# Designs tried in a protein design run: peptides against a protein of PDB entry 6IDX. Part 242

Target 1, 380 residues: chain A of PDB entry 6IDX
Amino acid sequence: KELAKLSADVTFATEFINMDGIIVLTRLVESGTKLLSHYSEMLAFTLTAFLELMDHGIVSWDMVSITFIKQIAGYVSQPMVDVSILQRSLAILESMVLNSQSLYQKIAEEITVGQLISHLQVSNQEIQTYAIALINALFLKAPEDKRQDMANAFAQKHLRSIILNHVIRGNRPIKTEMAHQLYVLQVLTFNLLEERMMTKMDPNDQAQRDIIFELRRIAFDAESDPSNAPGSGTEKRKAMYTKDYKMLGFTNHINPAMDFTQTPPGMLALDNMLYLAKVHQDTYIRIVLENSSREDKHECPFGRSAIELTKMLCEILQVGELPNEGRNDYHPMFFTHDRAFEELFGICIQLLNKTWKEMRATAEDFNKVMQVVREQITRA

## One batch from the design tools (peptide; made by RFdiffusion4, then SolubleMPNN)

Design b2_p23_6_s2 (from b2_p23_6, 15 letters changed)
Fold by OpenDDE base, seed 1:
Structure b2_p23_6_s2 (fold): chain B 380 residues (1-380), chain A 23 residues (1-23)
Amino acid sequence: as target 1 above (380 residues)
Amino acid sequence: MPEEVLKNELKRLIKMRKKTESK
């Protein structure tokens, strides 16, 4: 206890470290000697002193042994650990992951997100906060392939459900520290959209062209069996498609693929449009047909609007940026849906369409409508 | 025991700090 208190002092820490004192603390953890009276209390103070000493940045985190890492990971993975030990063990693992890529690799082998989810199902918000902080650290430091796997895993759906039910909908107010960790998790998850946001459409890729054709089919041929292979397009069919792509509100009516060559938002806009068309088909068809039947110059160009809205949402959500310290703004909706970005797009495109009508906008007012919609989204 | 080594080292450090504060 006295050591833990004194370890917060940089002068004491420097002298203690110079005397190999930190090595003695690590060996105490490594020994795992449960035979001492008050072992849990002693261990909790040992871990506190270790954290306080390491927080001075005098010693590299890479000095810790594999045995030490395994002991700390063991305190997180075991179901019957003292809350004080668990809290400090989560904090140590977070710090190790954040400060060393080599330690990240070792920790990622010893612990699973599934084990950390169990610590979210508790009433202690501090334990919940440190568990999310460690998940965020693992997510931040993961290689790109592993980050995508973490996002796609059934663990992500389960994690979101657990956070929603046990943290956000909990009987306790969300503290600033928890709100920050929820913000960080949101940012890290939205950053997985960066690849698609920066992917240009290839106008020669048939599979990507088939997606644009599917958007046309869903809007105008909703009763037609998909078995009508697109292959036998006479010149009359090409001219018909050009009209349909104009009615869909693409800028390039001849080759809508060209509208997706600009990055951002690249292919991410097409993904959002396809999601809306498949998951919210009635909403999609309504938006397209309401504007395609207008001859009064007050038609809202859906394709152009969807692209610019996707870009705007990426800017508002800071897609591709690292989490900022001191921010704690998170969207509870993010934890209600696996495809929260696409659902947000679906809400915002309806808002855009409504705002366009209310303003009695024309194509010349497009940028003004987008500005009003931006203000509406950022105030919500 | 590692605990006794730690306690002895801590006592030494506390004694050193008190000497530095008294200078």
Scores: peptide ipSAE 0.000, ipTM 0.322, DockQ to the pose 0.027; fails the geometry check
Fold by OpenDDE base, seed 3:
Structure b2_p23_6_s2 (fold): chain B 380 residues (1-380), chain A 23 residues (1-23)
Amino acid sequence: as target 1 above (380 residues)
Amino acid sequence: MPEEVLKNELKRLIKMRKKTESK
């Protein structure tokens, strides 16, 4: 207990480290020797002293043995561990993951996200905070392939649901530290959109072109009486599609695929449009047809609006940026749905369409409408 | 035993701190 308190002093820490004091602490953990009265209390203070000593940055985290890592990971994976040991073990693992890629690799072999999720189902907010912090550290330091595996739909749904039910909807105020970890998790989750945001559409990819054609089909063929015989010549059909793509509000009416070649938002805009068209079909059709029937120059170009809105949402959500230590702003709404970004897009595109009408906007007012919509979204 | 070594080292460090605080 005295050692743990004194270890926060840099002068004491330097002298203790010079006396191989850290090596003694690590060996105590490595031995796993439960023979002592008050072992749990002693171990909790040992782990505290170890953290405080390592926080001075005098000793590299790479000095820790595989046996030490396994013991610490064992305290996190075991169901019946003292809360004080568990908390410190989570913090040690977080620090190891953040400070060393070699330690990350070893820890990622010993601990699963599922084990960490179990520590979210507790009433202790400090344990929950350190569990999310370790998840965030693992997510941040993971290779891209492993990040996708961690971000699989099942793990995301389960993690999201547990955070929502046990952290956000808890009967207790969220502390600053927890709010920060929720912010970090949100940022890291939105960074998974970066790939799609930076993916250019290939205008020669038939599968991607078929998605644009499906958007047209959903908007216009759902109302078409089957009586129009397929016999109108190929040119009339091409001219008809050009008209449909104009009515959809694409900038390039001849080849809408060209509108998705700009990154950001690239293919992410098309993903959002397709999601809206399939999941919220009535809303999609209403927005498209309401603007397609206007001859008064007050038509809201859906395709252009969807692209620029997707880009704006990526900017607001800081997609591709690293989390900042001083920020604690998280949005509970992103924990409510599996496709929260696409749902946000669906809400915001309706807001945009409403704002466009209220402003009596024309194509020249497009940037002004987008600015008003940005202010509305950022204040919500 | 590791505990006795740690206790002896801790006692040594506490004794050194008391010497530095007394200077």
Scores: peptide ipSAE 0.000, ipTM 0.315, DockQ to the pose 0.027
Fold by OpenDDE base, seed 4:
Structure b2_p23_6_s2 (fold): chain B 380 residues (1-380), chain A 23 residues (1-23)
Amino acid sequence: as target 1 above (380 residues)
Amino acid sequence: MPEEVLKNELKRLIKMRKKTESK
């Protein structure tokens, strides 16, 4: 207890570390010796002293043994551990993950996000905060492939649901620390969009071209009378597609793939358009056909608008930016839907289309409409 | 989500972000 208190002092910490005191603490944890009277209390103070000593940055986190990691991970993975030990163990694991990629790899093998989710299903907001903090640390330090897997997994839907129900909709006010961890999780979740935002379309990739063709199909072939015989020559077919891509509002209506070569928003804009077309098909068809059937020069160019809106949403959401210390602005909506970004896009594209109509905009007003929409989104 | 709930939450959140960027 006294050691844990004194370990907060840098002078004491330096002397204690120079006496190999931290090695003694690690060995106490590694031994797991439950035979001592007041073991749980002693262990809680040992873990506190260890954290306080390590927080001075004098000793590398890489000094910890695999046995130590397993012992700490064991305290987090066991269902009936003392709350004081659990809290400190979560904090130690967070610090290990944040400070060492080698320790991250070892911890990621010993602990699952599923085990950490169980610590969110408690009434103790401090335990919930440390559990989310560790999830965030694991997510931040994960390789990109593993981050995407963590994001796509049933675990994320479950994680979002648990956070929503047990943290956000909990009977307690959210403390600043928890709000920060929710913000961090939000930022890290949006940063999964960065890859697609920075992915250029390859105009020669047939699979990507087939997505653009599918957008055309969904918009125009759903209402097209079957009377257009399959035998209209290849030139008429190309001319037809060029007209359809113009009606879709692509900037390059001859080769719409070229509109997705600019990064940002790259392929993320195409993903949003495809999501809208498949999940909100009626809304998509309505937006496209309302503008494609106009001859009054007040057509809202859907393709161009979707691309620029995707870019704008990425800018507003700060996609690709690391979480900042001291921010605590989190978005409960993003915990309510698995495809929250695409749903946001679907709302914002309708807002854009409405704003375009209300302004009686022409193609020359495009930037002005986008500015008004940005203000509407950002003042919302 | 109902469009209105998503709009209202978006509204709340962009306001929070502007308050944090202005500090």
Scores: peptide ipSAE 0.006, ipTM 0.332, DockQ to the pose 0.028; fails the geometry check
Fold by OpenDDE base, seed 5:
Structure b2_p23_6_s2 (fold): chain B 380 residues (1-380), chain A 23 residues (1-23)
Amino acid sequence: as target 1 above (380 residues)
Amino acid sequence: MPEEVLKNELKRLIKMRKKTESK
């Protein structure tokens, strides 16, 4: 207890570390000896002293043994652990993950996100905060493939639901520390869009071209009686598609795939369009047909608008930027839906279409409309 | 979620960002 208190002092910490005191603390954890009458309290103070000593940055986190890691991970994975031990164990694991890629690898083998989610279903906000902090650390330090797997996993859906229900919609005020961890999780989640945002469409990829064709099909063929299948030759079909791609508001009416070669937003814009077309089909069809039937030069070019809106949303959300320690601004909505970015896009594209109509915009006003929409999105 | 709820939540985000930038 006294050691834990004194370990916060840098002078004491330096002297104690110079006396190999930290090695003694690690060995106490490694021994796992439950034989002491006050073991839980002693262990809690040992872990406190260890954290406080390590927080001075005098000793590398790489000094810790695999046995130490397993013991700490064991305290997090066990269902009946003292809250004080659990809290400190989560904090130690977070620090290990953040400070060492080697320790990250070892920890990621010993613990699962599912185990950490269980610590979110508690009334203790500090435990919840440290559990999210550790999830964030694991997500930050994960290789790209593993990050994507973590995001796609049922665990991530469950994580969002649990955070929403037990943290955000909880009866307790969210502390600054929790708000920061929710911000970090949001940033890290949006950073998964970076790959798609920076992926150029290959105009020669037939599968990607088929998505653009599917957008055309959903907009124009979904209501058309199958009897008017244009039996017209391949050239008439190509000319028809060029007209359809113009009505869809692509910049390149001949080859819409060229509009997705610009990064950002690359393929992410196509993903958003496809999501809108499949999940919100009526909204998509309405937006396209309302503008495709206009001859008054007040048509809102859907394709161009969707691309530039996707880019704008990436800029507003700071996609690809690392989380900052001083920020705690998170959006509850991003925890309500698996495809929250695409849902945001679907709302913003409707806002854009409405704003375009209200402004009586033409193609020359495009940048002005986008600026107004940016202000609306950033003031909303 | 209804469009209005999302719009209100977006409004909340932006208000929070402006509060953090003004501090």
Scores: peptide ipSAE 0.005, ipTM 0.321, DockQ to the pose 0.029; fails the geometry check

Design b2_p23_6_s3 (from b2_p23_6, 18 letters changed)
Fold by OpenDDE base, seed 5:
Structure b2_p23_6_s3 (fold): chain B 380 residues (1-380), chain A 23 residues (1-23)
Amino acid sequence: as target 1 above (380 residues)
Amino acid sequence: MPKEVSENFLKWLKEQFKKTSSK
């Protein structure tokens, strides 16, 4: 107990470390000996002293043994662990993950995000905070392949739902520390879009071209009576598609795939368009047809607008940027939907289309409309 | 979102998300 208090002092920490004090603390954890009547309290103080000593940065986190890591991971993974031990164990694991890639690798083998979700289903906000902090650390330090696996649709949906229901909609005020961890999680979640944002469309990939064709089909063939099957000529089909792609508002109406070769937003813009077309079909069809039926030069080019809006949203959300320690600005609304970015896009594209109409914009006003939409998103 | 995101937009957006999440 006194050691845990004194360990916060850098002078004491330096002297205690010089006396191999950290080694003694690690050995106490490694021993796992439940034989003492006050073992839980002693262990909680031992873990506190260990954290406070390590926070001085005098000793490398790489000094910890695999046995120590397994014991700490065991306290997080085992049911019915003392809350005080659990809290400190989560904090130690977070610090280990953040400070050492070698420790991250070992911890990622011992603990899953699924196991940490159980610690979110409690009323203790401190436990919830450290559990999210550890999840965030694991996501942050994961290599790209493992990050995508950890972010798989099931785990992400479940994690989001649990956070929304047990943390954000909890009966307790959100503390600054929790708000920071929710911000970090939001940033890391949007950073999963970076790959798609930086993926160029291959104009020669038929599967990707078929998505653009599906956008055309949903917009124009869903309402068209099947009776006007366009005649079999490949040239008439190409000419028809060129007209349709012009009505869709692609910049390259001959080869719309070329509009998705710019990164950012690359394929992420196509993903957003396809999501809108499939999930919000009536909204998509309305936006496209309202602009495709006009001959007054006030047509809002959907394809171009969707690409530039996707890019703008990525810029506003700072997609690909690391979370900042000084920030705690999370948005509960992004935890309400599994595809929050695509829903944001679907809302903002309607705002853009409305703003375009209100401004009586032409293609020459495009950048001005985008600026007004940016201001509506960022300044209002 | 950065601190630069409009409070009015966020409020409006929150209302839109409630409408989409309720469908």
Scores: peptide ipSAE 0.098, ipTM 0.677, DockQ to the pose 0.024
Fold by OpenDDE base, seed 4:
Structure b2_p23_6_s3 (fold): chain B 380 residues (1-380), chain A 23 residues (1-23)
Amino acid sequence: as target 1 above (380 residues)
Amino acid sequence: MPKEVSENFLKWLKEQFKKTSSK
């Protein structure tokens, strides 16, 4: 107890570390000796002292043994651990993950996000906060491949749902610390879009070209009576596609794939278009056909607009930027959908299309429309 | 999101998200 209190003092910490005091604390944890009636209290103070000593940055986190890591991970994975031990164990693991990539690898092998989700299903907001903090640390330090796997997994939907229902919609006010962790999680979740945002389309990739073709099919062939058999010659078919891609509002209506070679927003814009076309098909078809049937030069170029809107939304969301300390501005609405970015895009593209009509814009007004839409998102 | 995102937009957006989640 006194050690835990004194460990907050840098002078004491320096002297204690010079006496190999941290090594003694680590050995106490490693020994796992349940024999003392005051073991839980003693352990809680030991873990506190260890954290406070390590927070001075005098000793490298890499000094900890695998046995120590397993013991701490054991306190987090076991269902019947004292709340005080659990809290400190979560904090230790967070600090380990944040401060050492080698410790991250070891911890990621010992603990699953699923185990951490169980600690979100409690009434204790402090435990919930430390559990999210550790999830965020693991997510931040994960290699790109593992981050994407964590995102695509059933685990993310479950995590989102649990956070929404047990944290955000909980019966308690959200404290500043929890609000920060929710902000961090939101930032890290949107940063998963960075890969796609920076992925250039390959104009020679047939699978990617088939997505653009599918956008055309959904827009123009879904309402077309099957009686117009595509039996007329290859040249008429190419000319038809060029017309369709012009009506879709691509800048390069001869080869729309070229519009997705610029990064940002790269392939992320195509993903958004495809999501809109598949999930909100009626909205997509309406937007495209309303502009494709116009002859008044007030057509909103959907393809160009979707690309530039995707880029704008990435800029507004700061996609690819690390979470900032002291920020706590999270949006509960983004925890309501699995594909919150694509839903945001689908809402904002309708806003853009509406704004274009209201302004009676032409292709020359494109940048002005985009500026007005930006102001509507950021200042209104 | 940056603090720069409009509260009015966020309120409007929240109502749009409710409409999409109910479908």
Scores: peptide ipSAE 0.108, ipTM 0.683, DockQ to the pose 0.023; fails the geometry check
Fold by OpenDDE base, seed 3:
Structure b2_p23_6_s3 (fold): chain B 380 residues (1-380), chain A 23 residues (1-23)
Amino acid sequence: as target 1 above (380 residues)
Amino acid sequence: MPKEVSENFLKWLKEQFKKTSSK
């Protein structure tokens, strides 16, 4: 206990480290010797002293043995561990992951996200905080391939649901530390959009072109009586599709695929449009048809609006930016839905369409409408 | 989100999300 308290002092820490004291602490953990009276209490103080000593940055995290890592990971993976040991073990693993890529690799082999999720289902907010902190650290330090695996729809859905029910909807105030970890998780979750935001559409990819054609089909063929004979020549069909793409509000009416070659928002805008068209079909059809039948030059170009709105939302959400240590501004609403970004888009595109009508906007007012919509999202 | 995301927008948005999640 006194050692743990004194280890916070840099002068004591320097002297203790120079006496190989940290090596003695690591060996105590590595030995796993449960035979001592008050072993759990002694171990909790040992782990505290170890953390406080390492926080001075005098000793590299890479000095720790694989046996030490396995013991600490074992305390997180075992169901009957003392809460005090569990808390310190989670904090040690977080620090290891953040400070060493070599330690990250070893820890990622010993611990699953599923094991960490179990520590969210407890009434202790400190345990929940350190569990989310370790999840965030693992997610931040994961290579792209492993980050996608961690970000799989099932793990995200389960994690989101547990955080919503056990953390956010808990009958207790959220502490600053937990609010920070929820902010970090929110940032890291929206940063998964970066790949799609930076993916250019290939105009030669038939599968991507078929998505644009599906947007047209959902908007215009859902009402068309099947009686229109297939026999009108290929040129009339091309002219028809060009008209449909104009009515959809694409900038390039001949080849709408070109509108998705700019990054940001690249393919992410097309993903949002397709989600809206499939999940909120009535809303999509209404927005498109209300603006496609107008001869008064007050039509809101859906395609252009959806692209620029997607870009604006990415800017507002700071997609691709790293989380800041001084921030704790998380939004509980984003934990309520698996496709929170696409739902946000679907709400904001309706707001944009409403704002366009209220302003009696034309194509020349497009940037002014976007500015007003930005202010409504960021200052309202 | 920027620290400046309005409480009014967030409240409105939360009400919209409740309407979509109840369908």
Scores: peptide ipSAE 0.098, ipTM 0.689, DockQ to the pose 0.023; fails the geometry check
Fold by OpenDDE base, seed 1:
Structure b2_p23_6_s3 (fold): chain B 380 residues (1-380), chain A 23 residues (1-23)
Amino acid sequence: as target 1 above (380 residues)
Amino acid sequence: MPKEVSENFLKWLKEQFKKTSSK
């Protein structure tokens, strides 16, 4: 207890470290010796002293043995651990992950996000905060392949649901520290969109072209009586598709694939359009047909609008930027849906279409409409 | 979201999300 308190002083820490005192603390943890009647209290103070000493930045985290990591990970994975030990063990693992890529690799082998989710299902907000902080650290330090796996995992849907129900909708006020960790998690979740945002469409990829064709099919063939089998020759079909792509509001109505070669937003815009068309089909068809039936030059170009809106939303959400310290502006609504970005897009594209109509905009007013929509999202 | 996202938009957006999540 006295050592843990003194370890917060940088002068004492420097002297104690120079005497190899931190190595003695690590060996106490490594030994795992449960033989003492006050072992839990002694261990909690040992872990406190270790954290306080390491927080001075005098000693590299890479000094830590694999045996020490396994013991700390063991305190997080075991169901019957003292709350004080669990809290400090979560904090130590977070610091290890953040400060050393070598330690991240070792920790990622010893613990799972599933084990950390169990610590979110508790009434203690501090334990929940440190559990989310460790999840965030693991997510931040994960290589790109593992980040995508974490995103695609059933674990993310479950994690989102648990956070929503046990943290955000808990019977207690959200503290600043928890709000920061929820902000960090939100930023890291939106940063998973960066790959798709920076992916150029390949105009020669047939699978990507088939998505654009599916957008056309959903808009124009879903209401057409099945008796109009498209039995007319290949040239009439190409000319028909060029007209349909013009009605969809693509800039390049001859080759819509070219509209998705600009990054940002690249393929992410096409993903949003396809999501809207499949999940909110009635809304998609309505937006497309309301503008495709207009001959008054007041048609809202859906394809162009969807691309520029996706880009704008990425800019507003700061997609690809690291979480900032001292920010705590998380949005509970984004934890209500697995496809929160695509749902945001689907709401904002309706707002854009409404704003276009209200302004009586033409193609020349496009940038003005986008600016008004930006102000509605960011200031209104 | 950056500090730039308006509280009114967020309230409106939250109501729209409730309408979409209830379907």
Scores: peptide ipSAE 0.087, ipTM 0.682, DockQ to the pose 0.023; fails the geometry check

